# Designs tried in a protein design run: peptides against a protein of PDB entry 5HB3. Part 111

Target 1, 150 residues: chain A of PDB entry 5HB3
Amino acid sequence: RQMQDRCMSEYNQRIRNAPEGSIDPFRMACYKIIGRCDLSNRSLDGLQTDVNDWIWLQFNLARETDRSLELAGESYGLAELQASIREIGLKHFPKTAAEDTNGSFGMFFYLQILAGMFEQAIAYLYPFSYVDAVHFAIALTYYGLLRPVD

## One batch from the design tools (peptide; made by RFdiffusion4, then SolubleMPNN)

Design b1_p25_5_s4 (from b1_p25_5, 9 letters changed)
Fold by OpenDDE base, seed 2:
Structure b1_p25_5_s4 (fold): chain B 150 residues (1-150), chain A 25 residues (1-25)
Amino acid sequence: as target 1 above (150 residues)
Amino acid sequence: VDFSGEPKEPSILPELEKYIKELLE
């Protein structure tokens, strides 16, 4: 608790008092990841990040903690991440093969897999690539991650 | 997309990047 309180105080002080751009983005990232400071802002400002960095960050910040246990009063878990992925899919990814002009379906499939949305990922992939969907379904079933519908 | 191998790091879609930035802002 003392360490977290110290991190929060330092983070807040720096955000409020430091000139824009003067804060080391890596230090801010440490406060966010280790100190769980300002979890509502899940971006790493000043760092060049890709989708892998983003998803990694989301997983690290996602904890099944009751809101009451987080000193910051902010709870972000796997369910919230999955909801975000679903929303991204609805807005930015093709729903059918006919809508896929750029071959972007694979990225959404990948994001769903990373988020543990296995059934949804397979269902999504099926109309784009039947063979790949079947292969992944077999693999996921083998590892006990996909439940066959009886 | 051949998913049989290590999924090649999918290229970040500009729209996805924009959306992520908007969500994080």
Scores: peptide ipSAE 0.019, ipTM 0.457, DockQ to the pose 0.063
Fold by OpenDDE base, seed 3:
Structure b1_p25_5_s4 (fold): chain B 150 residues (1-150), chain A 25 residues (1-25)
Amino acid sequence: as target 1 above (150 residues)
Amino acid sequence: VDFSGEPKEPSILPELEKYIKELLE
């Protein structure tokens, strides 16, 4: 907690007073992750990141939905993460097999699985790969993660 | 499709990263 408070103080001072680009992006990332600073901005400016880095960051920043319980007064829950993934899917990933030109459907399936969107992930995968969808459905059902529809 | 490990990055990843940054700002 003491470290977090120090991080927040330093972050606020630097972000307000330092010229743009003068602060080490890695240091700013540390303030965000450890100090929980400026959680409304869920990106790491000045750093080259990929999809894995992004999803890792989202999970690390995820907290309880009640913002009042968090020291920083900011929270980002699983529901918001799932909403973000859905939006990304609608904008950047194929919706049908006919739209799939580069095999990117697997990445969106992966993101949905990581976010616990199991039913949606299976439903999405089914038209692209029937066999894979069935295999995952069986496995998820076995572990009690997939709820069968009556 | 191999889902045992990290999926291969799609060719649209740069555009996706740009979108993510814009969305989260």
Scores: peptide ipSAE 0.018, ipTM 0.460, DockQ to the pose 0.063
Fold by OpenDDE base, seed 5:
Structure b1_p25_5_s4 (fold): chain B 150 residues (1-150), chain A 25 residues (1-25)
Amino acid sequence: as target 1 above (150 residues)
Amino acid sequence: VDFSGEPKEPSILPELEKYIKELLE
């Protein structure tokens, strides 16, 4: 708790008082990841990140903790991550096969799978690739990850 | 929820698409 409070204090102080460009982006990243500072900002400013880094960051920032017990001033759990992925899907990915020009549907499917949105992922994939959707559904069911539709 | 960390089409999405294609391959 003391360490987290210190991180928050230092982070806020630097953001407010440091001249632009003088902040070490790696230090800021540490405050974000370890100190859970400014979780609403899901990017690492000043760092070159690829897709893997982005995904890694999203999952690390997400915690399955009871909001009431979380010491961090900001709570960001799996539910919030899933909501973010849904929002990203609505903005950046095709909703139907007719809208798919670049085959990007697979990426959104993958993101949903990573976030544990299995039923939604299969439902999304089905109109794009029936065969693939069935294969994944079978696999997910086998591992007990897909809930049967009542 | 601040979506400032959303993947941008020009940079993140193309790389991710490439990655997914490689996995499916």
Scores: peptide ipSAE 0.016, ipTM 0.474, DockQ to the pose 0.041; fails the geometry check
Fold by OpenDDE base, seed 4:
Structure b1_p25_5_s4 (fold): chain B 150 residues (1-150), chain A 25 residues (1-25)
Amino acid sequence: as target 1 above (150 residues)
Amino acid sequence: VDFSGEPKEPSILPELEKYIKELLE
């Protein structure tokens, strides 16, 4: 708690008072990840990140911790991440095979899987790749992750 | 929904697309 409080204090101070570009982006990242500071902003400004970095960050930030114990008062859990992924999907990914020009459907499938949106992921993948959807469905079922549709 | 954390195109999506394509192949 003490560390988190310190992180929050320093984070807020730097955001408010530091000259533009003077803040070490890695330090800011640490405040965000460790201190849970400013969870509404889930991007790391000033850092060149790839998709792996981004998704890693999202998962780390999307902690289902006891909200009552979070000093920062900000909550970002799995549900919020899932909501974000849904919105990203609506905005950036094809809804049908006809809309898919570059094969990006797989990425959205992957994001959904990572976020635990298994049923939705399979349902989404199905029209793009039936075989793959079935394979993943079997695998997910085997691990007890897929709820069969009644 | 706050989109502040959404992938910034075009840098993230192409890499992931490539990765997933490889996995599905």
Scores: peptide ipSAE 0.018, ipTM 0.474, DockQ to the pose 0.038

Design b1_p25_6_s1 (from b1_p25_6, 10 letters changed)
Fold by OpenDDE base, seed 3:
Structure b1_p25_6_s1 (fold): chain B 150 residues (1-150), chain A 25 residues (1-25)
Amino acid sequence: as target 1 above (150 residues)
Amino acid sequence: MSFPSEEQIQEMHELGKKKLEELRK
């Protein structure tokens, strides 16, 4: 708590007083992860990260904490992460096989699976790879993660 | 941390394919 409070205080002071872009991106990441500061802005400018680093950060920021107990005025949970992944899908990933120039559909499928969006993930994968979609659907059903449409 | 560019995503995919090919040997 003391460290978190200090991080929040420093973050607020720096945002107010520091020139735009002068804060070390890694320090900014620390303030967000440890201090839970300004969770509405989850894009860390100046960090070149891969998709794995991005998703790791998003999961760390997405805490299912009782919103009532979170000292930080901002709550970000799994539902908000899922919404973010949907938005990313619309902006950065192919919607159809005809739009798939780079074979990036698999990455978006992976992100949806990590976020527990199983039905949407299978529905997305199906037009790109029927065989893979069926295999994953069988596996997810076996583990009780996919609800069969009655 | 902006969402990775299409180029960065493609590089990751190529790296992933290479690793999968190595695992199949």
Scores: peptide ipSAE 0.039, ipTM 0.593, DockQ to the pose 0.225; fails the geometry check
Fold by OpenDDE base, seed 1:
Structure b1_p25_6_s1 (fold): chain B 150 residues (1-150), chain A 25 residues (1-25)
Amino acid sequence: as target 1 above (150 residues)
Amino acid sequence: MSFPSEEQIQEMHELGKKKLEELRK
């Protein structure tokens, strides 16, 4: 708690006093991960990372903290991460098989699965690969992760 | 950390395919 308070204080001071773009991206990452500072801004400008690093960061930021303990008022949980993944899907991934030029649909399917968006993931995969969608649906249902439509 | 480029996404997708192929052997 004391460390988090210090991080928040330092973060707020730097945001207010530092020139725009002068903050070390790694330091910014530390403030976000450890201090839970300004979780609405998750882009971490200036860090070159792959998708694995990005998703790792998002999951670390999306920790289910008891909302009662987050003094700084901004809570970022699984629901917010899922919302972000939906937005990413709309911007960066094909919506239909006809729009798929490079076969990137599988990555978006993967991101949805990681975020626990099982129904949405299957629904998304279905028009791209019917057979795979059915197989995943069966498996997810078997493990109680997919709710069958009545 | 901006969301990865389309190229990076494609690279990860290809890596995923390779991993799946390895699991099938």
Scores: peptide ipSAE 0.047, ipTM 0.609, DockQ to the pose 0.284; fails the geometry check
Fold by OpenDDE base, seed 2:
Structure b1_p25_6_s1 (fold): chain B 150 residues (1-150), chain A 25 residues (1-25)
Amino acid sequence: as target 1 above (150 residues)
Amino acid sequence: MSFPSEEQIQEMHELGKKKLEELRK
């Protein structure tokens, strides 16, 4: 708690007093991850990261902390992350096999699986790879993560 | 943190595919 309060204080001071673009993006990331500061702004300007770093950050920010313990009035949970992934899918990934030029559909499938969007992930994968979609559907059903429609 | 560029996504996808192929051997 004391560390979080210090992080929030420093974050607020820096945002107010620092020239635009002068704050180290990694320091900003630390304030968001550790201090839970200003989680509404999930875009870390100036951080060029790969998809793994991006998804790791999103999961860390999307902590379903007991809202009762979140001192930060901003709630960002799994539902908001799932909404973000859907939006990313619409903007950056192929919607059909005919649009797939680079084979990037697998990455979007992976992101959906990580976010627990199992039904949507299988539905998305199906037109790109029928065999893989069936295999994943069987596996997810076996673990009780996919409910077959009776 | 903006979502990675299409190029970065493709690089990660190719890396992932390669890793999966290695695990299947």
Scores: peptide ipSAE 0.048, ipTM 0.617, DockQ to the pose 0.298; fails the geometry check
Fold by OpenDDE base, seed 5:
Structure b1_p25_6_s1 (fold): chain B 150 residues (1-150), chain A 25 residues (1-25)
Amino acid sequence: as target 1 above (150 residues)
Amino acid sequence: MSFPSEEQIQEMHELGKKKLEELRK
């Protein structure tokens, strides 16, 4: 709690007093991860990252806390992350096999699986790879993660 | 960090395929 309060204080001071773009991107990342500062902005400018680093950050920023219990006043949970993944899918990934020119559908499938969007992930994969979709559906059902729609 | 570009996603996908092929040997 003391560390979080200190991070918030420093963040507010830096945002107020520092020229735009002068804050170290890694320091900004620390303020967001540890201090839970300004979680509405989940893009860290100036950090070169791959998809793995990006998704790692999103999961670290996501907290399943009741909004009433979160000291930072801003809540970002799994539901908000799932909403972000859906939005990313609509903007950056093929919706049908006919739109898939680069074979990027697998990455979006992977992101949905990581976010616990199992039914949506299988439904998405099915038109791209029937065999793979069936195999994953069987595995997810075995572990009780996939609820068959009646 | 912003969401990766389509080019970066493609590079990661290609790297993933290569790694999977190496693991199957």
Scores: peptide ipSAE 0.037, ipTM 0.596, DockQ to the pose 0.251

Design b1_p25_6_s2 (from b1_p25_6, 10 letters changed)
Fold by OpenDDE base, seed 1:
Structure b1_p25_6_s2 (fold): chain B 150 residues (1-150), chain A 25 residues (1-25)
Amino acid sequence: as target 1 above (150 residues)
Amino acid sequence: MSEPTEEQIKEMHELGEKWLKEIRE
């Protein structure tokens, strides 16, 4: 708790007092990742990150912390991550096979799987690749991750 | 909500396409 408070204090101080452009983006990234500061902004400003970095960051920040310990009313957990992934899907990925122009549906499937959205992932994949969807469904069921609908 | 950048979205599409190609080969 003391470390988190210190990180938050330093982060806030730097945001408020640092001249524009003087903030080391890596240092700010450390405060965000380690100190969980300003979780409402899940981007690393000033850093060129690729898609893998972005994915890593989202999952790293998505921690189920006891709400009691997060002084700042900003909770970012799995539910919020899942909501974000859903929104990304709606905005940037094909919804139907007819809309698939680039074959990018697999990426959204992947993101959903990573986020534990197994049922939704299978349902999404099914119209694009029936065979693959069935295979994944079998595997997920075998591991107890997919609940068969009664 | 923090959204991926346009470049990151592009990379997502490219990677997805790449994966599909690899699976079909």
Scores: peptide ipSAE 0.356, ipTM 0.875, DockQ to the pose 0.536
Fold by OpenDDE base, seed 5:
Structure b1_p25_6_s2 (fold): chain B 150 residues (1-150), chain A 25 residues (1-25)
Amino acid sequence: as target 1 above (150 residues)
Amino acid sequence: MSEPTEEQIKEMHELGEKWLKEIRE
């Protein structure tokens, strides 16, 4: 708690008082990741991040913390992450096999799996790759992550 | 909610395509 409070205070102070461009983006990233500061902005400003960094950041920031321990307004959990992934899918990924021109459906499948959206992931993959969807469904069922509908 | 940048989206598509190629290989 003390560390988070300190991080938050320093983050806010720097955001408000530091001259433009003078803030070390890596330091700000530390405040965001470690201190969970400004979780509404899940980007690392001033840092060139690739897609892997972005994915990592989203999942790192998405903590199922006891809502009671998070400062009001900074709750970002699995549900919010899943919502984000859903929105990304709707905006940027093919919805049907007919729309798949670049073969990017696998990435969205991957994101859904990472987010624990197993049923949705399988349902999404099925029209693109029946065989793969079945294989993943079997595997997920085996591990108890997918409940077969009786 | 912070959305991926256009470049990151592009990279996602590229990576997805790459994965499919690797799997089909």
Scores: peptide ipSAE 0.348, ipTM 0.869, DockQ to the pose 0.555; fails the geometry check
Fold by OpenDDE base, seed 3:
Structure b1_p25_6_s2 (fold): chain B 150 residues (1-150), chain A 25 residues (1-25)
Amino acid sequence: as target 1 above (150 residues)
Amino acid sequence: MSEPTEEQIKEMHELGEKWLKEIRE
C-alpha cells in the first residue's frame, strides 16, 4: 500500500505539475500498468496505440484484486471491463443484422468472448451467423463455459 | 469510462471486416 501510495503521488504530481509535452509517455504507462495508477483512465496518453494495444491494455489492467487494498477509484476488474465492452457495443457496433453495414459484428463478438461474456456473445452472434453461433455454443457448453439461459 | 479512441474504433471495424472476409472465403 505504501508503494502504491508513493506511485500514485508521483503519478499525480507529474500529471499536474509537469509542463505540457514534457512527460515521458512510457514512464506514465509504467505507472499505469505496474503501479495501477489512475485506472479510471485506461488509455496511454502520448502513445500511439492500435486496437491490439488497446485490447491488451484493457485486459492487463483488469486484475482481480482485493478492492480493499486498492486506492479509492482504482478498482478495475472483470466486471468493469465487461461493462466497458457492453458500452462499446452499444455505441459502436451493430445491434441487429440489418444494421450490419461494416461487417464488424465479429469484432464485438470477439471482445465479448475475451471478456468471458459467453452467453451474451452467442446471443449477439446468432442473428448475424446462425451456424457460427451454434458451433460456438456447442464448444462453450462442452467446456462448461456456457450456461443455459433460464 | 475509458473508451477506445475514434481511430481504434475504426480499426476495430476494419479488423472485424477483415476477419469476416477471411472466414467467408
Scores: peptide ipSAE 0.344, ipTM 0.869, DockQ to the pose 0.522
Fold by OpenDDE base, seed 2:
Structure b1_p25_6_s2 (fold): chain B 150 residues (1-150), chain A 25 residues (1-25)
Amino acid sequence: as target 1 above (150 residues)
Amino acid sequence: MSEPTEEQIKEMHELGEKWLKEIRE
């Protein structure tokens, strides 16, 4: 608790008072990742991050912490992550096979799977690749992650 | 809500395409 409070204090102080360009972006990243500071902004400002870094960050920060224990008043859990993934899908990925120009549907499928959106992931994949959707559905059902509709 | 950058979105599409090619090969 003391460490988190200190991290938050230092983070806020640096954001507010540090001259532009004087903030060590790696230090700020540490505050965000370890201290869970400013979770409303889940980007690492000043760092060049690739897509893998982004994915890692989103999932790392998405902790089902008991909202009561998050002193920062900011809760970022699985539900918020799933909402973000849905929004990304709506904005940036093909909705139908006819809209697929670059074959990127697999990435959105992957993101949904990572986020535990199994039913939605299968439903999404189905029009792009029936065979793959069926295989994943079987596998997910086998592991008890997909509920068969009775 | 934190959204990926335009570059990250581009990379997502590129990776998706790459994966699809790898699976089909």
Scores: peptide ipSAE 0.367, ipTM 0.875, DockQ to the pose 0.555

Design b1_p25_6_s3 (from b1_p25_6, 9 letters changed)
Fold by OpenDDE base, seed 5:
Structure b1_p25_6_s3 (fold): chain B 150 residues (1-150), chain A 25 residues (1-25)
Amino acid sequence: as target 1 above (150 residues)
Amino acid sequence: MSEPTEEQIKEMHELGQEWLNQLKE
């Protein structure tokens, strides 16, 4: 807790007082990742990141903390991550097999699985690849991760 | 909520296609 408070203080001080462009982007990244500062902005400003870095960052920042201890604007947990994945799907990925032109449905399926959205992931995959959806459904059921919808 | 950049979305599509190609092989 003391370390986090110190990181927040230093982060806020640098944002307010440092001349534009003088802040080391890597230092700011450390404050964000380790200090969990400014979680509303889930990007690393001033750093070039690829898609893998972006995915890693989203999941790394989505740590469940006691919401009672965090300021409402700084809480980012699994529910918020799942909401973000849903929004990404609605905006950037095919909704039906008929809309699939780039074959990118597998990436969205993967993101849903990583976020623990197992039922939604299987339901999404089913119209694109029946066989694969069945195989994953069997595996997820075996591990107790898929709840049968009555 | 922070959204992925247009370039990151493009990379997601490319990776998705690459994975599908690998699975068909």
Scores: peptide ipSAE 0.259, ipTM 0.825, DockQ to the pose 0.541
Fold by OpenDDE base, seed 3:
Structure b1_p25_6_s3 (fold): chain B 150 residues (1-150), chain A 25 residues (1-25)
Amino acid sequence: as target 1 above (150 residues)
Amino acid sequence: MSEPTEEQIKEMHELGQEWLNQLKE
């Protein structure tokens, strides 16, 4: 707790008072990851991160913490992550096979699976690849992760 | 809500396309 409070204090002080570009981006990343500072901004400013780094960061920050215990007043859990993935899908990925110009539907399917959005993932994949959607549905059902709608 | 950068979105699309290309091979 004391360390987290100190991290938050230092983070807030630096973000407000430090000249632009003077803060070490890696240090800011540490405050965000370890101190859970400013969870509303889940980007690492000043760092070049690839897609894998971005995915890792989103999942790392999405802790199931009891909201009552989070000192930072900001809670970011699985539900918020899922909401973020949904928004990303709506904005940046094809919604129908007719809109698929770049073949990126598989990436959005992957993100949904990682986020535990199994029913939505299968429903999304179905119009793009019927065979693949059925195979994944069978597998997910076998492991009890997909509930068949009666 | 923090959104991925335009560059990150581009990389997502590129990676997705690469995956599909690999699966077609």
Scores: peptide ipSAE 0.258, ipTM 0.825, DockQ to the pose 0.488
Fold by OpenDDE base, seed 2:
Structure b1_p25_6_s3 (fold): chain B 150 residues (1-150), chain A 25 residues (1-25)
Amino acid sequence: as target 1 above (150 residues)
Amino acid sequence: MSEPTEEQIKEMHELGQEWLNQLKE
């Protein structure tokens, strides 16, 4: 708690008072990841991150923690992550096989699986690859992650 | 809500295509 309070204090002080461009991006990243500062901004400003870094960051920050432990009053959990993934899908990924030009449907399927959106993931994959959707549905059902509809 | 950058979205599409290609092998 004391360390987190210190991190929050330092983060807020630096973001507010430091001259533009003077803040070490890596330090700010540490405050965000370790200190969970400013979770409303789930980007690492000043750092060039690839897609893998972005994915890692989103899932790392998504914690079902007691709000009482998050001093910033900011909660970012699974629900918020799922909402983000849904929005990304709507904006940036093909909705139908006819719209698929780059074969990127698998990435969105993957993101949904990671986020625990199993039913939505299978439903999404189905029009792109029936066989794969069925196989994943069977596997997910086997592990109790997908509920068969009677 | 924080969204991926345009470059990150591009990379997502590229990776998706790469995965698809690997599955076709």
Scores: peptide ipSAE 0.277, ipTM 0.835, DockQ to the pose 0.543
Fold by OpenDDE base, seed 1:
Structure b1_p25_6_s3 (fold): chain B 150 residues (1-150), chain A 25 residues (1-25)
Amino acid sequence: as target 1 above (150 residues)
Amino acid sequence: MSEPTEEQIKEMHELGQEWLNQLKE
């Protein structure tokens, strides 16, 4: 707790007082990842990150912290991550097979699976690939991850 | 909410297409 408070204090002080461009992006990344500072901004400013790095960051920041211990900070958990993925899907990925020009539906399916959005993932995949959706549904049901619709 | 960059979105589409191509092979 003391270390987290110290990290937050240092992070806030640097954001407020440091001249523009003087902040080491790697140091700021450390404050975000380790110190869980400023979780509303889930990007690493000034760092070139690929898709894998971005995914990794989102999942590492989305830790279920006991809400009781998060004193003053914005809580970022699985629910918030799922909401973010949903928004990304709505903005950047095809909603129907007819809209699929780039064949990128699999990536959004993958993101939903990673976030535990199994029902939504299967429902999304179904119009693009019926056979694959059925196979995944069977597998997820077998492992108790998919709730069958009564 | 922090969104992926335009470049990251592009990479997502490219990777998705690559996966699809691999599945067709």
Scores: peptide ipSAE 0.265, ipTM 0.829, DockQ to the pose 0.515

